# Ledger of designs, part 81: peptides against a protein of PDB entry 5FRP

Target 1, 225 residues: chain A of PDB entry 5FRP
Amino acid sequence: VEWTESIPQIIATREDISKELNQALAKTFIDSDPRVRRTSVMIFNKVPVTEIWKNITNKAIYTSLLHLAREKHKEVRELCINTMAKFYSNSLNEIERTYQNKEIWEIIDTIPSTLYNLYYINDLNINEQVDSVIFEYLLPFEPDNDKRVHRLLTVLSHFDKKAFTSFFAFNARQIKISFAISKYIDFSKFLNNQESMSSSQGPIVMNKYNQTLQWLASGLSDSTK

## One batch from the design tools (peptide; made by RFdiffusion4, then SolubleMPNN)

Design b2_p16_8_s2 (from b2_p16_8, 9 letters changed)
Fold by OpenDDE base, seed 2:
Structure b2_p16_8_s2 (fold): chain B 225 residues (1-225), chain A 16 residues (1-16)
Amino acid sequence: as target 1 above (225 residues)
Amino acid sequence: EIYPTLLIKNFLEKLK
């Protein structure tokens, strides 16, 4: 743990980390102690993306990072999901594709697919987190149409079949949620009108209102867990 | 930054 925690500082102060450091880091990512794995992931958060690409050349480290998305330890997994999504976005923005880094890019380009495949676990907490990182890092809001389309195409270009399916399902779900919210607003307006509430439709709309709320809530994880 | 899912979650929590 202590050694791993020192890595960000080492990378920041040294122009090139040794092969030995890369080898050691590869081991810490698969260490039996979740604290060691956690600190390994944190390296990708504490070190600038350009320095990571420059100094971490062992492809096994990147592969191991992606594997931690399915980590048994919740805290490590959650950290990993956020970290890899952010790292992907930063890499797209700051790292050029070259012959020398091609093998690493081949791994990094699978991050979107890796994340979308997490929906198949059918865990509400994971789903919520994946939703969040999609909007924050994978497909962030972009007012420029060309940039937005380019990012979308980049993300989709490396999808596996399952990721595509999840992508379409995700988009469909978002539309449904939007529709449900719209209905919630309509029902709320109706129920806030005394004349409408006292009508024969009052109880019916109240029921629909409650159903809509329940449906919206059912798709969300418990914040206490 | 508040994302749609988080926004909805926060909204629903306020309704409880």
Scores: peptide ipSAE 0.009, ipTM 0.433, DockQ to the pose 0.192
Fold by OpenDDE base, seed 3:
Structure b2_p16_8_s2 (fold): chain B 225 residues (1-225), chain A 16 residues (1-16)
Amino acid sequence: as target 1 above (225 residues)
Amino acid sequence: EIYPTLLIKNFLEKLK
């Protein structure tokens, strides 16, 4: 653990030990101790993306990182999911595709599929996290149409069949949620009007309001757990 | 408009 914690500093100071570092990291990512694995993942958060790409050249490390998305240890898994999503986004923004880094990009390009495939676990917490990282890192809001389309195409270009299915399901769900929110707002406005509330439609709208809220809430994990 | 799940969650939590 202590050694792994020193790695960010080592990367910054000693380029000559890159081989040893890569060998060591490959081991720490698969260490039996979750703390060691966690620390390994944190390297990707603490070190700039450009330095990661420069210094971490062992493809096994990246493969192991992606594998941790299905980690049994919740904390490590959650960290990994956020880390890989962010790393993907940063890589797209800052790392050029070259012949030398092609093999690493082949792995990194599978991150979107890896993330979307997590929906098949059918865990609400995981689903929420995946939803979050999709909007934050994979497909962030982009007002520029060309950039938005380019990002979308980049993400989709490496999807497996399951990821595509999840993608469409996700989008369908988002549309439904959006519609539900719209209804919620409309119902809320209606209910806030005393005349409307006192009308024959009042109880009906109240019922629909409650149903809408229940539906919206049912898709969310229990924040208390 | 597509609303992020997290935003929705936060919104719903504020309603509680």
Scores: peptide ipSAE 0.010, ipTM 0.419, DockQ to the pose 0.280
Fold by OpenDDE base, seed 1:
Structure b2_p16_8_s2 (fold): chain B 225 residues (1-225), chain A 16 residues (1-16)
Amino acid sequence: as target 1 above (225 residues)
Amino acid sequence: EIYPTLLIKNFLEKLK
């Protein structure tokens, strides 16, 4: 009987703890110290997705997480971009859509748009990171056609107009890159052949090879910056 | 500065 009477108090205490935690986290995500913000983001990496959804119920925390994608502090921003992409993927795989979590899903469903909109910043480092998380978490390689299509439709279903534009631009760029790589390979094969190199086409192909390399390199971020 | 970090640490410990 005493144990049963303590259950409501324990539940109430847990609810109180949950409330306090959510309030505290909401503050830490907007703290002036980048280290505090970083630690806040790391919670989403260290805690299983199911536990995050269960314990983090304050919408402001998720909104703040998404805002950190445009954080001025590079390390925090990069961590946030990886974290939110992974969290999105894990949520799709492990969290059911219910009436109770609908409001949080409305925020989480904007993660793809948030990521694709980062291309408009026109920063090569950001672009490379977004490319990476798209292939790793948003639209991973999936041999099952039905699963692949379903994931694609899920990602696209919540795109804003800017995200769609970015999506098409991204795909067009990937096709161009693929074509350039193919040309690079062909030119390399040609130049590795002594007979071909000694031909009248040798200098022409060398020039095209260099142009192709320059074009490919121009799309890469400086790893030293 | 220490207080937010401690709060986060405590939270993580409670989730374990």
Scores: peptide ipSAE 0.085, ipTM 0.774, DockQ to the pose 0.017; fails the geometry check
Fold by OpenDDE base, seed 4:
Structure b2_p16_8_s2 (fold): chain B 225 residues (1-225), chain A 16 residues (1-16)
Amino acid sequence: as target 1 above (225 residues)
Amino acid sequence: EIYPTLLIKNFLEKLK
């Protein structure tokens, strides 16, 4: 654990990390101790993306990072999901595609599919996290239309059939959520008006309000779990 | 199986 914690500083200080270090990292990513795996993932968060690409050349490390998205250990999994999404975004923004890094890019380009496939686990906590990283890192708000379209095409270009299905389901769900929130607001406004609440429509709107809230709540994970 | 820890320790020592 202590060794793994020192790696970010080493990478930042030295441009050429030895083959041995890459081999060691490959082992720490698959270590039986979740703490070791966690620390390994943190390297990708603490070290600049350009330095990671320069110094971590063993493709097995990147493959192992992606596998941790389905890790049984909750903390490691959650960290990994955030880390890989952020790393993907940073890589797209800062790393050029070259012949030398082609093999690594082939792995990194599967990150979107890896993330979207997590929806099939049917876990509300995972779903919520994947939703978050999609909006924050994979498909962030971009006012430039060309950049936005290019990013979208890049993300979709490596989707398998399952990822596409998940993508469409995600979008459909977001539309439904948006609509439900809009209705919630409308109902709330209506119910906050005493005259409206006392009308014949009052009980009807109250019922719809409650149904809407229940539906919205059912899609959210329990923060205490 | 050389414990990754030993390899790492040796590597860190070489980096000093």
Scores: peptide ipSAE 0.024, ipTM 0.658, DockQ to the pose 0.012; fails the geometry check

Design b2_p16_8_s3 (from b2_p16_8, 8 letters changed)
Fold by OpenDDE base, seed 2:
Formats: structure tokens, C-alpha cells, sequence
Structure b2_p16_8_s3 (fold): chain B 225 residues (1-225), chain A 16 residues (1-16)
């Protein structure tokens, strides 16, 4: 009987701890110190998704996380982009949609749009990162057709107009890149043949080869920056 | 499957 009477107090204490945690995190995500904001984002990266959904109940924290995708501080922004994409994927895989978590899901479901909208910043580093997280977390390779289609539909179902435009542009770019790679391979094969190189077409193909490489390279950020 | 962009980046870095 005494043990049973202590349970409400323990539950109340846990609720109090949860409330305090939520209040504290809501503040740390908007702290003026980028180190504090970084640490806040790392919670979402290191803590299991199920525990995050259980313990982080303040929707403002999730909204603040998404906002950091446009953070001025580069390191915080980059961390946030990776973290929110991973969190989205993990949530889709591990968290059931319920009445109780509906409001949080409404925010989380906007992560794909938030990420695709980053293409409008027109920054090569951001573009590369968004490309990476799309392939790794949003639309990962899936050999099962039904699962692949389901994931795609889930991602697209919450797109705003701008995100759709970015989505189509992204896909078009991928096709162009694929084509350029194919041409690069063809030119490389030609140039590796001595008879072909000695032909009148040799210099022409060499020029096209170089142009193709330059084009491919121009789409990539400088890894040293 | 490494998406083409990452593969291309790694490839071009090796060519440098």
C-alpha cells in the first residue's frame, strides 16, 4: 500500500522533470550563444527518437529545430539540417501517428518542405548538404517498390508549392548529371584507345572531355571551404 | 546506393 502511494509522487516528479526539461530546451534552442543552440540540436541527434517523442512535448521546440535550418551560424545550420532529416526518417519508421502526437506530427511532416526550400538560398554548400540528406534520409534507396512509393507519397503529401518546384528541379538536375557522367565515360573510353586518339577526332573529344569534367566539378562545392 | 552527387564528389576529389 505504501509503495502504491508513492507512485503518484514519482509520476508527478517525472512530469515535473519533463516540464522543466521542455521549458529549458525551449529557451536553449533560441539562445544567443551558438554553442548552446548546437548542444540543443545534438539532443535530437543522440537521443533515440522514441525517447524524444516521449519526453519532448512542447511543439515550440520542434518548430525552433526546423527554424535552425536557416541559422546564420554555419556549423549549427549544417548540424541542424542533418539532424532534422535523420529525425524525420526515424520518426516515420518508429513513431506511430496518434491523436496525442498529432500536433507534433504536423510540424515534423513539414521537414521535407523545409529542406527542399533551402535550395532557394542558392548556396552550393547548402545544396550539396540537402542533396545528401535527401538521399540518405528523406528518399533513401529502397528496393521494395511498395515501400519506395509509400515513402515518396508521404514526403510529397506535405509539400508546399515551392518545395514541389524544387523537387522537380532536383530530379531534372540528377538526370542531367547522369547524362554528363555517361558522356564522360564514353569520352574516357575513346581517349584510352590509341588509334582513336591519333585520329582527327582525338583533339575534339579531348576538349569535350575537359568541358564535361568542368561542368561536373562546377556543381560541387569546394571541400576546402 | 551512394546517390550520384556524393559519388561524383568522391570521384572528382580523387581526380584532383
Amino acid sequence: as target 1 above (225 residues)
Amino acid sequence: EIYPTLLIKEFLEKLK
Scores: peptide ipSAE 0.010, ipTM 0.427, DockQ to the pose 0.205; fails the geometry check
Fold by OpenDDE base, seed 4:
Structure b2_p16_8_s3 (fold): chain B 225 residues (1-225), chain A 16 residues (1-16)
Amino acid sequence: as target 1 above (225 residues)
Amino acid sequence: EIYPTLLIKEFLEKLK
């Protein structure tokens, strides 16, 4: 653990130990101790993306990072999901595609597919996290149409069949959520009006309001779990 | 197999 924690500093200061570093990191990413794995993932958070690409050249490390998205240890898994999504976004923004780094890009380009495939686990916590990282890192808000479309196409270009199906399911769910939120707002406005609430429609709207809330809540994970 | 200890040792040696 202590050794792995020193890696960000080492990468920042010395490039001549890259080979040995890569070999060692390949082991730490698959270490039996979740603390070691966690620390390994943290390297991708602490080191600038450009330095990661420069110093971490063993493709097995990147593959191992992606595998941790299905980690049994919750903390490691959650960290990994956030890390890989952020790393993907940063890489798209800052790393040029070259002949030399093509093998790493082949792995990194599968991150969106890897994340979307997590929906098939059918875990509410995972689903929420994936939802979050999609909007934060994979498909962030972009007012520039060309950039937005380019990003979208980039994300989708490496989808497997399952990820693509998951993508459509996700979008459909988002539409439903949006609609439910709209209803919630409308019902809330109605119920906040005393005259409306006292009308014959009051109880009916209250029932619909409650149903809407229940539906919205059903999609939320238990924060205690 | 390269172990972290060896890596640290090499790193320290290169810092001299």
Scores: peptide ipSAE 0.027, ipTM 0.590, DockQ to the pose 0.011
Fold by OpenDDE base, seed 5:
Structure b2_p16_8_s3 (fold): chain B 225 residues (1-225), chain A 16 residues (1-16)
Amino acid sequence: as target 1 above (225 residues)
Amino acid sequence: EIYPTLLIKEFLEKLK
């Protein structure tokens, strides 16, 4: 009986602790120290998605997380981009949409737009990272056609106009890259044949090969920068 | 500077 009577107090204490925690986290996400912001983002990586949704109820935290995608501090930004993409994917897979979590979902549903809008920054490193998280988390490989289409529709359903534009540009670029890679392979095969290299087409193909390589390389960030 | 980090650590520990 005494234990049962203590449960409401414990629950109340937990609720109070939860409230205090949410208030504290809201502050840490906007802290002036990038290390504090980084640590805050890491919570979303270390804690299961179900527990995040359960315990983090302050919408300001989620909003702040999304804002960090445009953070000036490179390491925090990069971490945030990966984190929010992964969190989005995990949320879609594991979290049901309810009346109680509607406000949070309204924020989370903007993650795809937030990510696609990063292409407008015109930073090669950011572009590469966004490309990566799109393939890894937003639109991952799914062999089931219905699931794949459903995911795509979910992602697109909350796009703003700019995100749609970026989406189409992204897809167009991927097609071009794919075509270039195919040409690269064909040219490589040709150049590996001694008879072909000795032909009148040898120098022509070599030139095209080099152009293709240069084009492909120009789309990649210098890993040394 | 230390307080936010400690708070986050405590939170993570409570969730485990």
Scores: peptide ipSAE 0.088, ipTM 0.779, DockQ to the pose 0.017
Fold by OpenDDE base, seed 3:
Structure b2_p16_8_s3 (fold): chain B 225 residues (1-225), chain A 16 residues (1-16)
Amino acid sequence: as target 1 above (225 residues)
Amino acid sequence: EIYPTLLIKEFLEKLK
């Protein structure tokens, strides 16, 4: 653990120890101690993306990072999911595709597929996290149409069949949620009007309001668990 | 308009 914690400093100070560092990191990412694995993942958060790409050249490390998305240890898994999504986004923004880094990009380009495949675990907490990182890192809001389309195409270009299926399911769900929210707002406005509430439609709308709210809530994990 | 799930969650929590 202590050694792994020193890695960010080592990367910053010594370019010559790259091989040894890579060998060591490859081991720490698969260490039996979750704390060691966690610390390993944190390197990707503490070190600038450009320096990561420069100094971490062992493809096994990146592969191992992606595997941690299905980690048994919840904290490590959650950290990994956020980390890999952010790393993907940062890489797209800051790292050029070259012949030298092609092999690493081949792995990194699978991050979206890896994340979308997590929906098949059928865990609400995981689903929520994946939803979050999709909007934050994979497909962030982009007002520029060309950039938005380019990002989308980049994300989709490396999807496996399951990821595509998950993607479409996700989007369909989002549309439904959006519609439900719209209805919720309309119902709320209606119910806030005394005349409307006192009308024959009042009880009907109240019922629909409650159903809509329940439906929206049912898709969310219990924050207490 | 697509709403992020997180935003929805936060919104619903505020309604409680």
Scores: peptide ipSAE 0.011, ipTM 0.423, DockQ to the pose 0.280

Design b2_p16_8_s4 (from b2_p16_8, 9 letters changed)
Fold by OpenDDE base, seed 5:
Structure b2_p16_8_s4 (fold): chain B 225 residues (1-225), chain A 16 residues (1-16)
Amino acid sequence: as target 1 above (225 residues)
Amino acid sequence: EIYPTLLIKKFLEELK
């Protein structure tokens, strides 16, 4: 009987501790030391999504996570972008929408917009990273058409106007890249044929090949920077 | 500087 009476106090104490921990954790996301911020973001990578949703109840933590996508510190920013994209995908897959978690979902549902809005920074490295997380986490390859469409609609349903614009621009760019790659392949095949190279078209195709390569290369960040 | 790291560690430990 005494043990049972202690359980509510322990639960209350745990809830209180949990609240205190959440408050303390919220502070670490806005800490002046980028190492602290990095470590805070890593929580979302180390802890299962279900446990995150269960134990991180402070709205400010999720909001702060999203803000770190525009962090000045490159490493923290890059980590945050990957983390939030992955967290979004995992949440969609594993977390049910309930009345109790509605406020958190309202924040999480803005992750796609947050990511697409990063294109407006006009930074090549950021653009490449956003491209990557879109394909990996936001709109991953899904062979099931219904699931793919549902995911797409979910992502788009919370877009702001700027995110929509970025989305269309992204898709247009991907089409152009795809076309360029196709041309590159065709030119490469042509140039690998000795008879074709010796023809009057040889120099013309070589020139187009080089132009295509230059265009493709210009869209890639210098890995040495 | 040490306090936030310790706090994060404690939080992670409580989640396990």
Scores: peptide ipSAE 0.122, ipTM 0.790, DockQ to the pose 0.017
Fold by OpenDDE base, seed 2:
Structure b2_p16_8_s4 (fold): chain B 225 residues (1-225), chain A 16 residues (1-16)
Amino acid sequence: as target 1 above (225 residues)
Amino acid sequence: EIYPTLLIKKFLEELK
């Protein structure tokens, strides 16, 4: 009987500790030291998604995570972008929507919009990173049509107007890139044929080949910067 | 500087 009476106090103490830890953790996301902010973001990478949802109950932490996507510190920003995209995907796959977690889901559901809105910064490095996380986490390759459509609808259902615009622009760009790659392949095949290269079209195709390569390369960030 | 790092470490340890 005495042991049973101590359980509520222990639970209450643990809940209190959890609350205090959540409050303290919320402060670390806005700390002036980028190392502290980085370490805070890494929690979402190191801890399983189910444990995050269970133990991080302060809404401010999730809001602050999303805000770090526009962080001035490059390394923290890049880490945050990857982290929140992965966290979004894992949450969709592993976390059920309940009445109790509704308010957190309202924040998490804005991650796709947050990411697509980063295209408006017009930074090539950011654009490439956003492209990457879209393919890896937001809209991953899915051979099942129903699952693919469901994921797409889920992502789009919380888009703001700007995110939709970015979405359409992204898709249009992908089509153009695909077309350019196809042309590059065609030109390469032509140039690899000796008879074709010796023809009057040889120099013309070589020029088009070079232009296509330059165009494709211009869309890529300098990996050395 | 030490406090936030220790706090995060403690948080991670308590989750395990």
Scores: peptide ipSAE 0.117, ipTM 0.785, DockQ to the pose 0.017
Fold by OpenDDE base, seed 3:
Structure b2_p16_8_s4 (fold): chain B 225 residues (1-225), chain A 16 residues (1-16)
Amino acid sequence: as target 1 above (225 residues)
Amino acid sequence: EIYPTLLIKKFLEELK
Protein backbone atom coordinates (compact mmCIF):
# COMPACT_ATOMS: atom_id res chain seq x y z
CA VAL B 1 0.00 0.00 0.00
CA GLU B 2 2.84 2.40 0.78
CA TRP B 3 4.45 1.73 -2.58
CA THR B 4 1.29 2.68 -4.43
CA GLU B 5 1.05 5.97 -2.61
CA SER B 6 4.56 6.88 -3.68
CA ILE B 7 3.82 6.51 -7.40
CA PRO B 8 1.76 9.67 -7.74
CA GLN B 9 4.43 11.63 -5.97
CA ILE B 10 7.07 10.27 -8.26
CA ILE B 11 4.99 11.10 -11.32
CA ALA B 12 4.29 14.54 -9.98
CA THR B 13 7.95 15.00 -9.27
CA ARG B 14 8.84 14.04 -12.81
CA GLU B 15 6.34 16.44 -14.25
CA ASP B 16 7.63 19.13 -11.98
CA ILE B 17 11.16 18.38 -13.01
CA SER B 18 10.16 18.56 -16.64
CA LYS B 19 8.56 21.92 -16.10
CA GLU B 20 11.55 23.16 -14.20
CA LEU B 21 13.86 21.92 -16.89
CA ASN B 22 11.85 23.71 -19.54
CA GLN B 23 11.97 26.91 -17.55
CA ALA B 24 15.66 26.58 -17.00
CA LEU B 25 16.26 25.77 -20.65
CA ALA B 26 14.36 28.89 -21.66
CA LYS B 27 16.85 30.93 -19.67
CA THR B 28 19.82 29.37 -21.41
CA PHE B 29 18.66 30.65 -24.80
CA ILE B 30 18.96 34.21 -23.55
CA ASP B 31 22.11 33.71 -21.52
CA SER B 32 24.77 36.37 -21.86
CA ASP B 33 27.40 33.76 -22.73
CA PRO B 34 27.34 32.83 -26.43
CA ARG B 35 28.61 29.37 -25.55
CA VAL B 36 25.53 28.73 -23.47
CA ARG B 37 23.27 29.95 -26.25
CA ARG B 38 25.13 27.77 -28.73
CA THR B 39 24.77 24.71 -26.54
CA SER B 40 21.09 25.42 -26.18
CA VAL B 41 20.60 25.58 -29.93
CA MET B 42 22.49 22.33 -30.32
CA ILE B 43 19.76 20.53 -28.40
CA PHE B 44 17.60 20.87 -31.48
CA ASN B 45 20.31 19.19 -33.52
CA LYS B 46 21.08 16.39 -31.10
CA VAL B 47 17.59 15.37 -30.10
CA PRO B 48 15.11 13.84 -32.54
CA VAL B 49 12.38 16.22 -33.64
CA THR B 50 9.68 14.01 -32.12
CA GLU B 51 11.35 14.12 -28.73
CA ILE B 52 11.82 17.87 -28.94
CA TRP B 53 8.12 18.39 -29.56
CA LYS B 54 7.26 16.04 -26.75
CA ASN B 55 9.58 17.40 -24.11
CA ILE B 56 10.03 21.08 -24.94
CA THR B 57 6.67 22.58 -24.16
CA ASN B 58 7.70 26.09 -23.18
CA LYS B 59 6.81 28.40 -26.07
CA ALA B 60 9.47 30.85 -25.00
CA ILE B 61 12.17 28.39 -26.01
CA TYR B 62 10.93 28.27 -29.59
CA THR B 63 10.46 32.02 -29.72
CA SER B 64 13.96 32.53 -28.38
CA LEU B 65 15.37 30.12 -30.94
CA LEU B 66 13.87 32.20 -33.72
CA HIS B 67 15.28 35.39 -32.24
CA LEU B 68 18.77 33.97 -32.33
CA ALA B 69 18.61 34.15 -36.13
CA ARG B 70 19.48 37.82 -35.62
CA GLU B 71 22.09 37.11 -32.99
CA LYS B 72 25.11 39.37 -32.87
CA HIS B 73 27.44 36.45 -32.36
CA LYS B 74 28.11 35.11 -35.85
CA GLU B 75 28.65 31.49 -34.92
CA VAL B 76 25.51 31.30 -32.83
CA ARG B 77 23.51 33.04 -35.53
CA GLU B 78 24.73 30.75 -38.27
CA LEU B 79 24.05 27.70 -36.17
CA CYS B 80 20.61 28.97 -35.33
CA ILE B 81 19.69 29.65 -38.95
CA ASN B 82 20.66 26.14 -40.00
CA THR B 83 19.05 24.60 -36.96
CA MET B 84 15.71 26.33 -37.28
CA ALA B 85 15.47 25.60 -41.00
CA LYS B 86 16.23 21.94 -40.45
CA PHE B 87 13.88 21.79 -37.50
CA TYR B 88 11.12 23.30 -39.61
CA SER B 89 11.59 20.74 -42.34
CA ASN B 90 11.76 17.84 -39.91
CA SER B 91 8.68 19.09 -38.13
CA LEU B 92 6.71 19.25 -41.37
CA ASN B 93 7.77 15.73 -42.19
CA GLU B 94 7.37 14.07 -38.81
CA ILE B 95 5.03 16.05 -36.58
CA GLU B 96 1.29 15.98 -36.98
CA ARG B 97 -0.74 19.07 -36.33
CA THR B 98 -2.91 18.56 -33.29
CA TYR B 99 -4.88 20.73 -30.95
CA GLN B 100 -2.29 20.17 -28.24
CA ASN B 101 0.67 21.39 -30.28
CA LYS B 102 -1.15 24.21 -32.07
CA GLU B 103 0.56 26.96 -30.13
CA ILE B 104 4.00 25.61 -30.92
CA TRP B 105 3.11 25.19 -34.59
CA GLU B 106 2.04 28.82 -34.68
CA ILE B 107 5.60 29.71 -33.81
CA ILE B 108 7.27 27.12 -36.03
CA ASP B 109 5.16 28.18 -39.01
CA THR B 110 6.82 31.60 -38.81
CA ILE B 111 10.29 30.14 -39.45
CA PRO B 112 10.11 30.63 -43.24
CA SER B 113 9.08 34.24 -42.80
CA THR B 114 11.79 34.73 -40.21
CA LEU B 115 14.40 33.37 -42.59
CA TYR B 116 13.26 35.34 -45.64
CA ASN B 117 13.22 38.50 -43.56
CA LEU B 118 16.93 38.05 -42.94
CA TYR B 119 17.55 39.23 -46.51
CA TYR B 120 16.65 42.73 -45.38
CA ILE B 121 19.74 42.83 -43.19
CA ASN B 122 21.65 43.17 -46.46
CA ASP B 123 24.55 41.00 -45.38
CA LEU B 124 26.08 38.81 -48.07
CA ASN B 125 27.04 36.06 -45.66
CA ILE B 126 23.57 35.92 -44.23
CA ASN B 127 22.07 35.98 -47.71
CA GLU B 128 24.18 33.05 -48.81
CA GLN B 129 23.25 31.07 -45.75
CA VAL B 130 19.57 31.79 -46.21
CA ASP B 131 19.85 30.76 -49.86
CA SER B 132 21.43 27.51 -48.76
CA VAL B 133 18.86 26.62 -46.13
CA ILE B 134 16.01 27.45 -48.51
CA PHE B 135 17.28 24.91 -51.01
CA GLU B 136 18.22 22.37 -48.40
CA TYR B 137 15.36 22.54 -45.94
CA LEU B 138 12.52 24.93 -46.77
CA LEU B 139 11.97 24.23 -50.43
CA PRO B 140 14.06 21.19 -51.20
CA PHE B 141 14.02 19.53 -54.56
CA GLU B 142 10.98 17.29 -54.72
CA PRO B 143 10.21 15.30 -57.85
CA ASP B 144 6.63 14.67 -56.79
CA ASN B 145 4.60 17.61 -58.02
CA ASP B 146 1.88 17.32 -55.42
CA LYS B 147 4.35 17.20 -52.57
CA ARG B 148 6.32 20.07 -54.02
CA VAL B 149 3.25 22.26 -54.40
CA HIS B 150 2.00 21.34 -50.96
CA ARG B 151 5.32 22.27 -49.38
CA LEU B 152 5.41 25.54 -51.28
CA LEU B 153 1.90 26.44 -50.21
CA THR B 154 2.72 25.54 -46.62
CA VAL B 155 5.77 27.78 -46.64
CA LEU B 156 3.94 30.70 -48.26
CA SER B 157 0.80 30.42 -46.16
CA HIS B 158 2.43 32.10 -43.18
CA PHE B 159 4.46 34.75 -44.97
CA ASP B 160 4.21 38.34 -43.96
CA LYS B 161 4.33 41.05 -46.61
CA LYS B 162 8.07 41.47 -46.31
CA ALA B 163 8.69 37.77 -46.66
CA PHE B 164 6.64 37.66 -49.85
CA THR B 165 8.61 40.52 -51.28
CA SER B 166 11.82 38.78 -50.35
CA PHE B 167 10.56 35.54 -51.85
CA PHE B 168 9.86 37.14 -55.21
CA ALA B 169 13.18 38.92 -55.17
CA PHE B 170 14.92 35.66 -54.39
CA ASN B 171 13.23 33.86 -57.25
CA ALA B 172 13.99 36.68 -59.66
CA ARG B 173 17.61 36.55 -58.63
CA GLN B 174 17.76 32.80 -59.11
CA ILE B 175 16.41 33.14 -62.63
CA LYS B 176 19.03 35.76 -63.39
CA ILE B 177 21.76 33.61 -61.94
CA SER B 178 20.61 30.63 -63.96
CA PHE B 179 20.64 32.69 -67.11
CA ALA B 180 24.07 34.07 -66.33
CA ILE B 181 25.44 30.59 -65.72
CA SER B 182 24.00 29.44 -69.01
CA LYS B 183 25.70 32.32 -70.77
CA TYR B 184 28.91 31.64 -68.93
CA ILE B 185 28.88 28.08 -70.21
CA ASP B 186 28.15 29.18 -73.76
CA PHE B 187 30.89 31.78 -73.67
CA SER B 188 33.31 29.26 -72.22
CA LYS B 189 32.57 26.82 -75.02
CA PHE B 190 33.05 29.55 -77.57
CA LEU B 191 36.34 30.67 -76.10
CA ASN B 192 37.64 27.13 -75.92
CA ASN B 193 37.25 26.87 -79.68
CA GLN B 194 40.33 28.30 -81.36
CA GLU B 195 38.55 29.12 -84.56
CA SER B 196 35.85 31.00 -82.72
CA MET B 197 38.34 32.84 -80.58
CA SER B 198 40.21 33.99 -83.67
CA SER B 199 37.05 35.34 -85.23
CA SER B 200 35.86 38.92 -85.09
CA GLN B 201 33.52 37.90 -82.30
CA GLY B 202 36.33 36.60 -80.12
CA PRO B 203 37.09 39.83 -78.29
CA ILE B 204 33.42 40.62 -77.88
CA VAL B 205 32.67 37.26 -76.35
CA MET B 206 35.69 37.53 -74.09
CA ASN B 207 34.40 40.81 -72.80
CA LYS B 208 30.96 39.37 -72.19
CA TYR B 209 32.52 36.38 -70.48
CA ASN B 210 34.42 38.62 -68.11
CA GLN B 211 31.36 40.70 -67.37
CA THR B 212 29.32 37.61 -66.67
CA LEU B 213 31.98 36.21 -64.40
CA GLN B 214 32.26 39.48 -62.54
CA TRP B 215 28.52 39.64 -62.07
CA LEU B 216 28.41 36.09 -60.75
CA ALA B 217 31.30 36.73 -58.41
CA SER B 218 29.78 39.93 -57.07
CA GLY B 219 26.91 37.95 -55.65
CA LEU B 220 29.22 35.78 -53.58
CA SER B 221 30.43 36.67 -50.14
CA ASP B 222 34.09 37.01 -49.49
CA SER B 223 34.92 33.86 -47.59
CA THR B 224 37.99 35.56 -46.18
CA LYS B 225 35.79 38.08 -44.27
CA GLU A 1 22.33 27.93 -9.32
CA ILE A 2 22.79 24.98 -11.63
CA TYR A 3 25.14 26.03 -14.38
CA PRO A 4 23.29 26.17 -17.70
CA THR A 5 25.58 23.56 -19.19
CA LEU A 6 24.77 21.14 -16.42
CA LEU A 7 21.12 21.81 -16.87
CA ILE A 8 21.30 21.15 -20.58
CA LYS A 9 23.19 17.96 -19.92
CA LYS A 10 20.58 16.83 -17.45
CA PHE A 11 17.85 17.67 -19.89
CA LEU A 12 19.50 15.60 -22.59
CA GLU A 13 19.99 12.72 -20.20
CA GLU A 14 16.34 12.76 -19.26
CA LEU A 15 15.40 12.59 -22.92
CA LYS A 16 17.24 9.26 -23.27
Scores: peptide ipSAE 0.122, ipTM 0.787, DockQ to the pose 0.016
Fold by OpenDDE base, seed 4:
Structure b2_p16_8_s4 (fold): chain B 225 residues (1-225), chain A 16 residues (1-16)
Amino acid sequence: as target 1 above (225 residues)
Amino acid sequence: EIYPTLLIKKFLEELK
């Protein structure tokens, strides 16, 4: 009987400690030192998603994580963007929606919108990263049609107007890129043929090839920046 | 104030 009575107290104590830790952890996400912020974000990468959901109960932590997507410190920002996208995907795959975790899900469900809204910053590095995480984590390749559609609908269901606009713009851009790549391939094949290159069309195709390359390159960030 | 690194470490330890 005594041990049974001690269990609630132990649980309560543990919960209290957990609460305090959560509160303290929340502060680390907004610490002035980018190293601290980085380390805080890394928790989401190092700890299994199930354990994160179980033990990180302070909503402020999740909110702060999302805010770091617009962090001035490049490394922290990039880490955050990758982390939150991955965390979103893992959460969708592994975390059941319950009444108890509803409030956290309300935050997590905004991750796609948060990411798509980053396109409005008009930074090539950010754009590239967002493009990457979309295909890697948000809308990964899924051969199962039902799963693919479900994921898509889930992602879109919490979009704000701006994110939705960005979504369409993104898709349109991808189509254009695909088309440009196709042209690039065709032109490359043509130019690799000596007979074709020596023809009257050679110079014309070369020009189109160069234009295509320039267009493709214009969408790429400077890796040195 | 617990140094942030220590806090994070402690948090991670509690997750084990």
Scores: peptide ipSAE 0.127, ipTM 0.792, DockQ to the pose 0.016

